# Peptides against a protein of PDB entry 4AID, part 118

Target 1, 242 residues: chain A of PDB entry 4AID
Amino acid sequence: FDIKRKTIEWGGKTLVLETGRIARQADGAVLATMGETVVLATAVFAKSQKPGQDFFPLTVNYQEKTFAAGKIPGGFFKREGRPSEKETLVSRLIDRPIRPLFVKGFKNEVQVVVTVLQHDLENDPDILGMVAASAALCLSGAPFMGPIGAARVGWVDGAYVLNPTLDEMKESKMDLVVAGTADAVMMVESEIQELSEEIVLGGVNFAHQQMQAVIDAIIDLAEHAAKEPFAFEPEDTDAIKA

## One batch from the design tools (peptide; made by RFdiffusion4, then SolubleMPNN)

Design b2_p20_1_s1 (from b2_p20_1, 11 letters changed)
Fold by OpenDDE base, seed 5:
Structure b2_p20_1_s1 (fold): chain B 242 residues (1-242), chain A 20 residues (1-20)
Amino acid sequence: as target 1 above (242 residues)
Amino acid sequence: MEEKAERVRETLERLRKMNE
């Protein structure tokens, strides 16, 4: 078993990114752990474009398996086959920052699947799922201009809190989810209770700074475990405008 | 093994520069 692991301390918690243990049939597969929350991200991409494919066929699916549902707050026994509202929202949350980071002209089918394997009731799997999906894509060899990092920022007792626990979030005046590259913020999703734009902007900056350690961890993992990059030449879209 | 890590790094750097 060629298992590669990166471990960092992040927001006072241990983040572990692991590859090579499970889902070896995927192009990229990452087991990510924060606290006792565990997610598996898999990335699979087609090695050819389908004839007549006019758009980039990216599918992102976040799933909370029924065996984890007994540890998920409000988790009804999900009947096999329909995503919950949460799964749909988190799937979009992961999709939004990664979709624009594929090389232009790449129209091969890409499927990202994030599966919650364990939930500790403290660490939300959504942020961990974003990180794991980013890592899985970077390992896959797909023409993905990642990694992305992600962070949740709370505002508790007049301070920013990185990845607040579910209990800390009850006291938080902000639920700010940020995803970005090393150089740019790609996505912001925010629920805010009576906070100034200055505090919110400061939260975005705080998130972007704090996610750099995750980005670096994904890069380090990729350097050791990534597949050979898929040979893809971007379509010269500028040649059609001349 | 080092050559692969370098190729991955170069690819990631190239891809990052293409997004700028």
Scores: peptide ipSAE 0.107, ipTM 0.741, DockQ to the pose 0.585
Fold by OpenDDE base, seed 2:
Structure b2_p20_1_s1 (fold): chain B 242 residues (1-242), chain A 20 residues (1-20)
Amino acid sequence: as target 1 above (242 residues)
Amino acid sequence: MEEKAERVRETLERLRKMNE
């Protein structure tokens, strides 16, 4: 097996991005680990557009599988076939920042699947899932203008905390999830308790700065492990502005 | 191997510039 791995220290935790061991049938596949939380992201895209396809058919599916349920809070009674509220929300958190980053005019079917394989009860799989999905897309050869990074920011004892643990989040006055490229913030989602706009904006900037190490790690992994880029020419958009 | 890594870098840079 040609296994490629990138490891970084990120917010006092070890982030590992691995490819080449599992899900080889996907266009891109990344096993991501932070602490003892483990996710598998897979990206698959159609090599042709369906006749009459008028919109970009992106599907993002985040799943917490039953075999991990012994370590996942609330896993005991998920009915097979319907996503939980959490799975629906996290699927949207992943979808929102990646959807606008596909080359305009690309209307081939794209499926991103993020599967939680293990949960440590400290590191939330949502941020790890966003990072893994970004990495899987960059490895796939799809015309994706990524990578994105992602970060959660807390506010504990008058300071920003990168990717707070579930226990640290109980003391946090902020739950701020940010996703972005190297150059831009693409998505913000926030729950805030009695904080100034200045602290919140500072949290967005902190998140964007801290995710650069993840973006660089995805690029380094892609340089060593990405598939050949899919040959796609965007429609000449200059002809539509006239 | 090196030639492929270069093509990947060039493609990522090209795609990044299309998002600006």
Scores: peptide ipSAE 0.166, ipTM 0.781, DockQ to the pose 0.592
Fold by OpenDDE base, seed 4:
Structure b2_p20_1_s1 (fold): chain B 242 residues (1-242), chain A 20 residues (1-20)
Amino acid sequence: as target 1 above (242 residues)
Amino acid sequence: MEEKAERVRETLERLRKMNE
């Protein structure tokens, strides 16, 4: 098995990105671990566009599997056959920053699936899922203008905390999720308790700075493990206007 | 192996520049 692994220290936790062990049938597949929380992201894309395809058919599906439910808070409340509210929200959190980063004119079907395999009750799999999805896309060869990093920022005892634990989040006055490229913030989602705009903006900047190490880790993994880039030339839409 | 890593790097850099 040609297993490639990148390990970094990130916010006082070990982040591991691994490929080559699981889901080899996918275009990209990444097993991501932070603490004892484990997610599998897979990216699959069609090699051709469907006739008459008028929109970009991206589907993102975040799932907390029932085998992990014994370690996932609230995992027992899954109505059979529908995503939980959390699964729906996290699927959107992953979708929002990645959707704009596909090359314009690419209308091949893309499916990103993030599966929570293990939860440690400390590290929320949502951020890890965002990172894993980004990495899986970069490994896939899809025309994705990533990588994306992601971070959660808390405000605990008058300081920013990178990826607070579930226990630290109970004391946090901020739940700030940020995703972005190396150069740009692509998405902000925030719940804030009586904090100044200055602290919130500082949190966005802190998140964007802290996610650079993850972006670099994804790039390093991709250099060693990515598939050949899919040969896609955007239709020169400017040549049709001339 | 190096040639593939270089092609991947060049592609990632190209794609990044398209997003700037």
Scores: peptide ipSAE 0.165, ipTM 0.779, DockQ to the pose 0.528
Fold by OpenDDE base, seed 1:
Structure b2_p20_1_s1 (fold): chain B 242 residues (1-242), chain A 20 residues (1-20)
Amino acid sequence: as target 1 above (242 residues)
Amino acid sequence: MEEKAERVRETLERLRKMNE
């Protein structure tokens, strides 16, 4: 097994990105760990476009499997087959920032699956899932203009807190989730209690700054472990305007 | 191994420039 691992300190926690142990049949697969929360992201893409495909067929599925449910808050026995509200929401949080980052004209099927394997009851697997999905895509060889980073920002005692624990979030006046590239913010979701727009904008900037270390870690992992880039040339849409 | 890392880097850089 050729296992590659990147470890960084991020917001006072150890983030581990690992590839090569699990899901080797995927185009990209990353095991991401923060604290004792563990997620597996897999990326698979078709090597050809389906005949008559007119849109980009990206599917993102975040799931909290029943074997982890005994360690997941609110993880009542989810009957097989229907995503929870949380799983649906987190799937969208992952989808939104990555969808616009595929090369224009790429219409091969792409499937991203994020599976929560363990939850520590402190670190939410959503941010970790976003990071893992980004890393899995960068490892896959798909024409993805990533990586993205992601961060949660809290506001506790008049200060920004990077990836606050579930207990710190009880005292937080802000739940701000940000995803972006090195150069741009791609997605913002926020729940805010009586905070100024200035504090929220400052939180977005703080998140974007703090996610750079994650972006760099994904790039470093990809340089050593990525598959060969899929040979895709965007259709020269400028040639149709002549 | 180096040649692959270079191709990955070049691709990431190319893709980044396409997003600017």
Scores: peptide ipSAE 0.178, ipTM 0.788, DockQ to the pose 0.545

Design b2_p20_1_s2 (from b2_p20_1, 11 letters changed)
Fold by OpenDDE base, seed 1:
Structure b2_p20_1_s2 (fold): chain B 242 residues (1-242), chain A 20 residues (1-20)
Amino acid sequence: as target 1 above (242 residues)
Amino acid sequence: MEEHRRRVRETLERLREMNL
């Protein structure tokens, strides 16, 4: 097995991005670990467009499988069926920042699946899932203008905290999830308790700065492990109206 | 190996430039 791994220290925790062991049938596949939280992201894309396809057919599915459910907060025996509210929310958190980063005119079907394999009750699999999805897309060869990074920012004792634990979040006045590229913030989602707009904007900037190490780690992994880039030429958007 | 890494890098750079 040609296993490639990138390890970084991030917010006082070890982040591991691994490829080549699992899901080799996918275009990209990444096993991401932070603490004892483990996620598998897979990216698959069609090599041709469907006839008459008029929109970009991206699907993102975040799932917490039953084998991890014994360690997941609120893990009622999920019957095979309808996504939970959390799974629906996190699927949307992953979709929002990645959707605009596909090359314009690319209308091949893309499927991103993030599966929680283990949860440590400290490190939330949502942030790890966003990072893993970004890495899986960069490895796939799809025409994706990533990577994205992601971070959660808390506000505890008058300071920003990168990726607070679930216990630190009980004392946090902010739950701020940010995703972005090296150059831009692509998505913000926030729950805030009586904080100024200045503190929130400072939290977005802090998140964007702290995610650069993750972006660089994904690039380094991709340089070693990515598939050959899919040959896609965007339609010349200079066919302005005849 | 080195040529593949270069092509991946150049593609990621070009894709980022298209997002600016």
Scores: peptide ipSAE 0.235, ipTM 0.830, DockQ to the pose 0.528
Fold by OpenDDE base, seed 4:
Structure b2_p20_1_s2 (fold): chain B 242 residues (1-242), chain A 20 residues (1-20)
Amino acid sequence: as target 1 above (242 residues)
Amino acid sequence: MEEHRRRVRETLERLREMNL
């Protein structure tokens, strides 16, 4: 097995991005670990467009498996067959920032699957899932204009906290999730308790700054482990305007 | 090895420039 691993210190925690051990049948596959929370992201894309495909067919599926559910807060009674509210929300949270980053005119089917394998009761797998999905896409060879980073920002004792633990979040006046590229914020989701717009905007900037180390880690992993880029020429839609 | 890393880097750079 050609196992590639990137390890960084991030928000006082060790983030590990690993590829080459599991899910080798995917176009990209990343095992991401923070604390004892572990997620597997897989990216698969079709090598051709379906006849008559008029839209970009991206599917994002975040799943918390039942073997991890014994350690997942609120993991009570998943009826097999529909995503939980959390799984639906996190699937959208991952979808939102990545969907705009596919090369225009690419209409091949893309499937991103994020699976929670382990939960430590401290580190939420949603942020880790966003990072892992970004990394899996960058490794896949799909025409994805990533990577994205992601971060959660709390406001505890009058300070920003990067990726607060579930216990620190109980004392937090902010739950701010940010995703972006190196150059742009692509998505903000926020729940705030009586905080100024200045503190919230400062939180977005803090998140975007702190996610750069993750973006750089994904790039470094991709340089060592990515598949050959898929040969895709975007339709020159500007040549039709001349 | 180095030629593959170069092609991946150049592709990531190009894709990043297309997102600006």
Scores: peptide ipSAE 0.226, ipTM 0.824, DockQ to the pose 0.497
Fold by OpenDDE base, seed 3:
Structure b2_p20_1_s2 (fold): chain B 242 residues (1-242), chain A 20 residues (1-20)
Amino acid sequence: as target 1 above (242 residues)
Amino acid sequence: MEEHRRRVRETLERLREMNL
């Protein structure tokens, strides 16, 4: 097995991105770990477009399997077959920043699956899932204009906190999730309690600065482990304006 | 190995330039 691993210190925690051990049948597969929270992201894409495909068929599925739920408080036996509200929300949270980053005219089917394998009850698997999905896409060879980074920002004791624990989030006046490329913010999702616009904008900038280390880590992993880029020529959309 | 790494880098750089 050719296992490639990138490890960085990120917000006072060790982030590990690993490929080559699990899900080798996928186009890209990344095992991401922060604390004792562990997610597996897989990316699979079709090597041809379906006849008459008019839209980009991206599916993102975030799932928390019941075996990870042995540590998840309130482990209601998820009836097999329907995503929870959280799984639906996190699937959208991952979809939003990645969907616009596919090369224009690419209409091959893409499936991103993020599976929570372990939860430590401190580190939320949503941010880790976003990072892992980005890394899996960059490893896949799909025409994805990533990587994206992602970060959660809290406001605790009058300071920004990168990826607050679930316990620190109870004291936080801000739940700010940001995703972006090296150069641009692609998505902001925020729940805010009585904070100024200046603090919130500062939180977006803080998140974007702090995610650069993750973006660089994904690039370094991709340089060592990515598949050959899929040969895709963008449709010359200038020919439709003449 | 080095040539593959170069092609991956050049592709990531090109894809970044297309997003700007």
Scores: peptide ipSAE 0.260, ipTM 0.845, DockQ to the pose 0.498
Fold by OpenDDE base, seed 5:
Parts: sequence; C-alpha cells; structure tokens
Structure b2_p20_1_s2 (fold): chain B 242 residues (1-242), chain A 20 residues (1-20)
Amino acid sequence: as target 1 above (242 residues)
Amino acid sequence: MEEHRRRVRETLERLREMNL
C-alpha cells in the first residue's frame, strides 16, 4: 500500500490525515483521526456528464455506523436505511461549504461519503468529517476549488476554545462551526447564548485563523497523494471573469 | 515525483484563483 500521512498538532490535539490504506476504489479517500475519533471520507465523481444534466449533482452523506454506535451519544439502535437527524444535519453542514467550490459548469455526479468509524466521546466527528471530506476531494482530482478547513469554536470562561470537547461544550456559551478556504469564510453555523456580536465575529475570525493549519496539511497531503487533475474546462459561456 | 507535486500545487493554486 502506498500510504501517505500528514500529522499536525491542532488545538492541543493530534490531527492525522491518512490516504492509501482503505477505500482505494474511490477517487479520493481519507482516514482522519483526532484523538480517538476516526472518520473515513470518500469522494467519487463521474468521468462524464449525463445527457440533459442541468444542475450540479453533488451528494454528501454523513453516516455513523452501528459499530461506532456504542461510543456515540444517542447511537443505540441505528437501523440501517434512514439517516438520523444528526446525520442529515452534518451532511448539510459538509455540503454547504463544498458545493460552491466546484468549477462552474461541472455537472458530473459527485458523491462524498463520510463514515464515522470511531468516536472518543470528546472530539465530535462533524468537524473531522468536514476536514476529511475536503481532503478526499482534493485527493480525487475533481475540479474542486478547495481545500476547506473547518473548526468549532466555544466560549468558555471568557475565552475562545478551538474544537472544545463535548464536556467543555456543556459550559460553552457558543457553538460556532466555521468552514472556509484559505482566503474566505464559506459557512458559519452558530448557536449562541447571550454573547455580543463582537465576540461572535471574533470567534469566526479565530476559527478561520485556526483552520489554516488544516488547509496547509490537506495541501501537503494532496501534493504527495492526489490523483492527476481531471481535465475540465468550463465552457466560455460560464467563464464570467469577475 | 517532484513534477507531480508541482502540477498538483499549480492546479490547486489555479482553482483557488478561479474562486476569488
């Protein structure tokens, strides 16, 4: 196996991005680990557009498998077949920042699947899933204008906390999830308890700064393990240079 | 190997510039 791995320290935790061991049939596949939380992201894209395809057919599916369910709060009795509310929400959370980052006019089917393999009860697999999905897309050769980073920001004892544990989040006045590129914030999702707009905006900026190390780690992994870029040029009718 | 790494980087840079 040609295994490539990137390891960084991120928010006082070890983030590991690994490719080449599993899911080799995918266009991109990344095993991401933070603490003892483990996710597999796979990206697959069609090499041709369907006749009459009018929209970009991106599907994102986040799933927590039954073998991880014993370590997932509320994970008792996932019947295979319907996504939970959490799985649906996290699938959308991953979809939102990545969807606008495909080259305009690209209408080939893209499937991103994030599977939680392990949960440590400290590190939420949603952020890790966003990072892994970004990495898998960058490895795939799809015309994806990533990477994205992602971060959760808490507000605990009057300070920002990067990727708070599930226990720290109980004391947090903020659950702020941010995703972005190196240059832009692409998505904000926030639950806030009686905080000033200044603290919230500061949290978005803090998240965007802290995710740069993840973006750089994905780029470094892609430089070593990405497939050849898929040859796609948008039709001139889609090339509005701003 | 170096050429592949360069092509990947140049592609990511180009794709990034297309989004800005």
Scores: peptide ipSAE 0.219, ipTM 0.818, DockQ to the pose 0.545

Design b2_p20_1_s3 (from b2_p20_1, 11 letters changed)
Fold by OpenDDE base, seed 1:
Structure b2_p20_1_s3 (fold): chain B 242 residues (1-242), chain A 20 residues (1-20)
Amino acid sequence: as target 1 above (242 residues)
Amino acid sequence: MEEQRERVRETLERLRKMNE
């Protein structure tokens, strides 16, 4: 197997991005690890547009499989077949920042699947899943203008904390999830407890700065392992307005 | 190695220019 791996130190933890071992039938596939939390992201895209396709058919599915459920909080109550509230939320968190980064006019079906394989009860799979999905898309050859990075920011003892553990989050006055490119913030979700807008905006900026190392790591992985870009020319939409 | 870096970078730059 031609296995490519990128390892970085990020927020005092080791982030590993790996490709080439698992899901080789996907257009892109990344195994991402932080601590003992492990996710697999896969990206698959259709090589043609369906006749009459009028919207961009992107589907993002985050899932925590039953084999990981013995290590995942609340995993004992997963009814087969329906996404949990968390799975639905995280699927949306991944979808929101990546959807606008596809080339305008691309309407081939794209499926991103993030599967939690292991959870350490310290590192939340959501941020790791966002990073892995970004990396899988960058490896796929799809016309995706990523990478995105992602970060969670806490506010503990009057300071920003990058990707707080589940225990640190109990003391946090902020749960701020940010996703963005190298140049722009694409998505913010926040739960805040009596914090000023200034602290929240500072948290967004902190997240955007801290995610650059992840963006650079995805780029480095893609430079060594990406498939050839899919040949896509957008239809000249200016010719339809004339 | 440099040629593959350049192609990924060129592709990312082309993609960026197509959304400008």
Scores: peptide ipSAE 0.020, ipTM 0.592, DockQ to the pose 0.690
Fold by OpenDDE base, seed 4:
Structure b2_p20_1_s3 (fold): chain B 242 residues (1-242), chain A 20 residues (1-20)
Amino acid sequence: as target 1 above (242 residues)
Amino acid sequence: MEEQRERVRETLERLRKMNE
């Protein structure tokens, strides 16, 4: 097995991105670890467009499997057929920033699956899932103009906290999730308790600055482990509408 | 620094309008 690994210190925690051991049948696959929280992201894309495909068929599925659920707070035994509210929300959090980064005119089916394998009760797998999904897409050869980074920002004792623990979040006046490229913020989701717009804007900037180390880590991993880019030429018809 | 804050502000304003 040709296993490639990138390790960085991020927000006082070790982030590990690994490829080559698991899910080798996917176009891209990344095992991401922060603390003892572990997620597997896989990216698969069709090598042809379906006849008559008029929209970009991206599916993102975040799932917390039952073997991890014994360590997941509020992990009710879900009946196998419906995503939870959390799984639905996190699937959207991953989808939102990645969808606009695919090359215009690419209408091949893309499936991103993020599976929580382990939860440590401190590190939420959502941010880790966003990072892992970004990395898996960058490794896949799909025409994805990533990477994205992601970060959660808290406001605890009058300071920004990068990726607060679940316990620190109980004291936080802000739950701010940011995703973006090196150059741009792509998504913000926020729950805020009586904070000024200045503090919130500062939090978005803080998140975008702190995610650069993750973006760089994904790039470094991709330089060593990415598949050859899929040969995709957009049909000229979409270029004429500019 | 100001140009980065302005881009972040514009992005947040755009995102707020998309979520309304």
Scores: peptide ipSAE 0.016, ipTM 0.511, DockQ to the pose 0.032
Fold by OpenDDE base, seed 2:
Structure b2_p20_1_s3 (fold): chain B 242 residues (1-242), chain A 20 residues (1-20)
Amino acid sequence: as target 1 above (242 residues)
Amino acid sequence: MEEQRERVRETLERLRKMNE
């Protein structure tokens, strides 16, 4: 096994990104850990386009497995085969920032699967899942112009808190999820209780600054473990407008 | 600092328009 690992301190917690041990049949696979929350992200892409494919066929599937249900709040009675509301929401949170970063004209099927393997009841697997999905795509060789980072920002006792625990979030006046590249914010999702626009904008900026360490960690992992880039030349679609 | 806040504001305004 050629196991590569990157470890960083992030918001007072240890983030671990690991590849090479599990899901080696995927184009990219990352085991991500924060606290005792553990997710597996896999990226798979088709090496050819289907005949007549007119849109980019990206599928993102976030799943909290039943074997982890003893540690996952609300894990009781997941009907086999239907995503929960949380799984649907988090799948969209992962999809939104990554979809625009694929090379224009790439229409090969891409599947991203994020599986929660363990939950510690403190660290939400959604942010970890976003980070792991980004890392798995960067390792895959797909024409993905990532990485993205992600962060949750709380507002507790008049200060920003990076990736608040589930207990700290009960006291937070803000639930702000941000995803972005090194250069740009790509997605914001927010629930806010009576905070000024200035505090919210400051939270987005704080998130974007704090996620740079994660972006750098993904880049460092990719430098050591990425597959060769898939040879894809976008068809010069500008030549059809002449 | 000010230029970054302005870019964040523009991004939030764009994202609001995309979610409408």
Scores: peptide ipSAE 0.021, ipTM 0.544, DockQ to the pose 0.032
Fold by OpenDDE base, seed 5:
Structure b2_p20_1_s3 (fold): chain B 242 residues (1-242), chain A 20 residues (1-20)
Amino acid sequence: as target 1 above (242 residues)
Amino acid sequence: MEEQRERVRETLERLRKMNE
């Protein structure tokens, strides 16, 4: 096995990004760990466009497996079937920031699957899933102009908290999920209790600053483990709006 | 909920404009 691993300290927790051990049939595959929460992200893309394909067919599927459900609050008996509300929401959280970063005119089918393998009851798999999906896409050779980073920001005792634990989040006046590139914020999702716009803006900036270490970690992993870029040139009709 | 989403959208638009 040609295993590549990047490890960083992030918000007082160890983040590990690993590739080459599992899901080797995917174009990109990353095992991401934060604390004892573990996710597998896989990226697969078609090497040709379907005839008559007029839109970009990106599918993102976040799923929590039944074997992880014993450590997931409320995770009784996920039968293989319809996604839960959480799985649907997190799939959208991952989709939103990555979708705009594909090269315009790329209409090959892309499937991103994030599977929660373990949950520690402290570190939410959603942020880790966003990071892992970003990393898997960067490794895949797909025409993805990532990486994205992601962070959750809480507001506890008058301070920003990076990736608060599930228990700290109960006391938090803010649940702010941010995703972005090195240069730009791509997505914000927020639940806020009676906070000023200044605190919220400061939280977005804090998240964007803190996710740079993750972006750099994905870049470092990609430099050592990415596949050759898929040869894709957009047709001239799509190039005029850069 | 709607008013908070609107503020977040405005924040994102401001941040996008600051990064342009």
Scores: peptide ipSAE 0.013, ipTM 0.496, DockQ to the pose 0.025

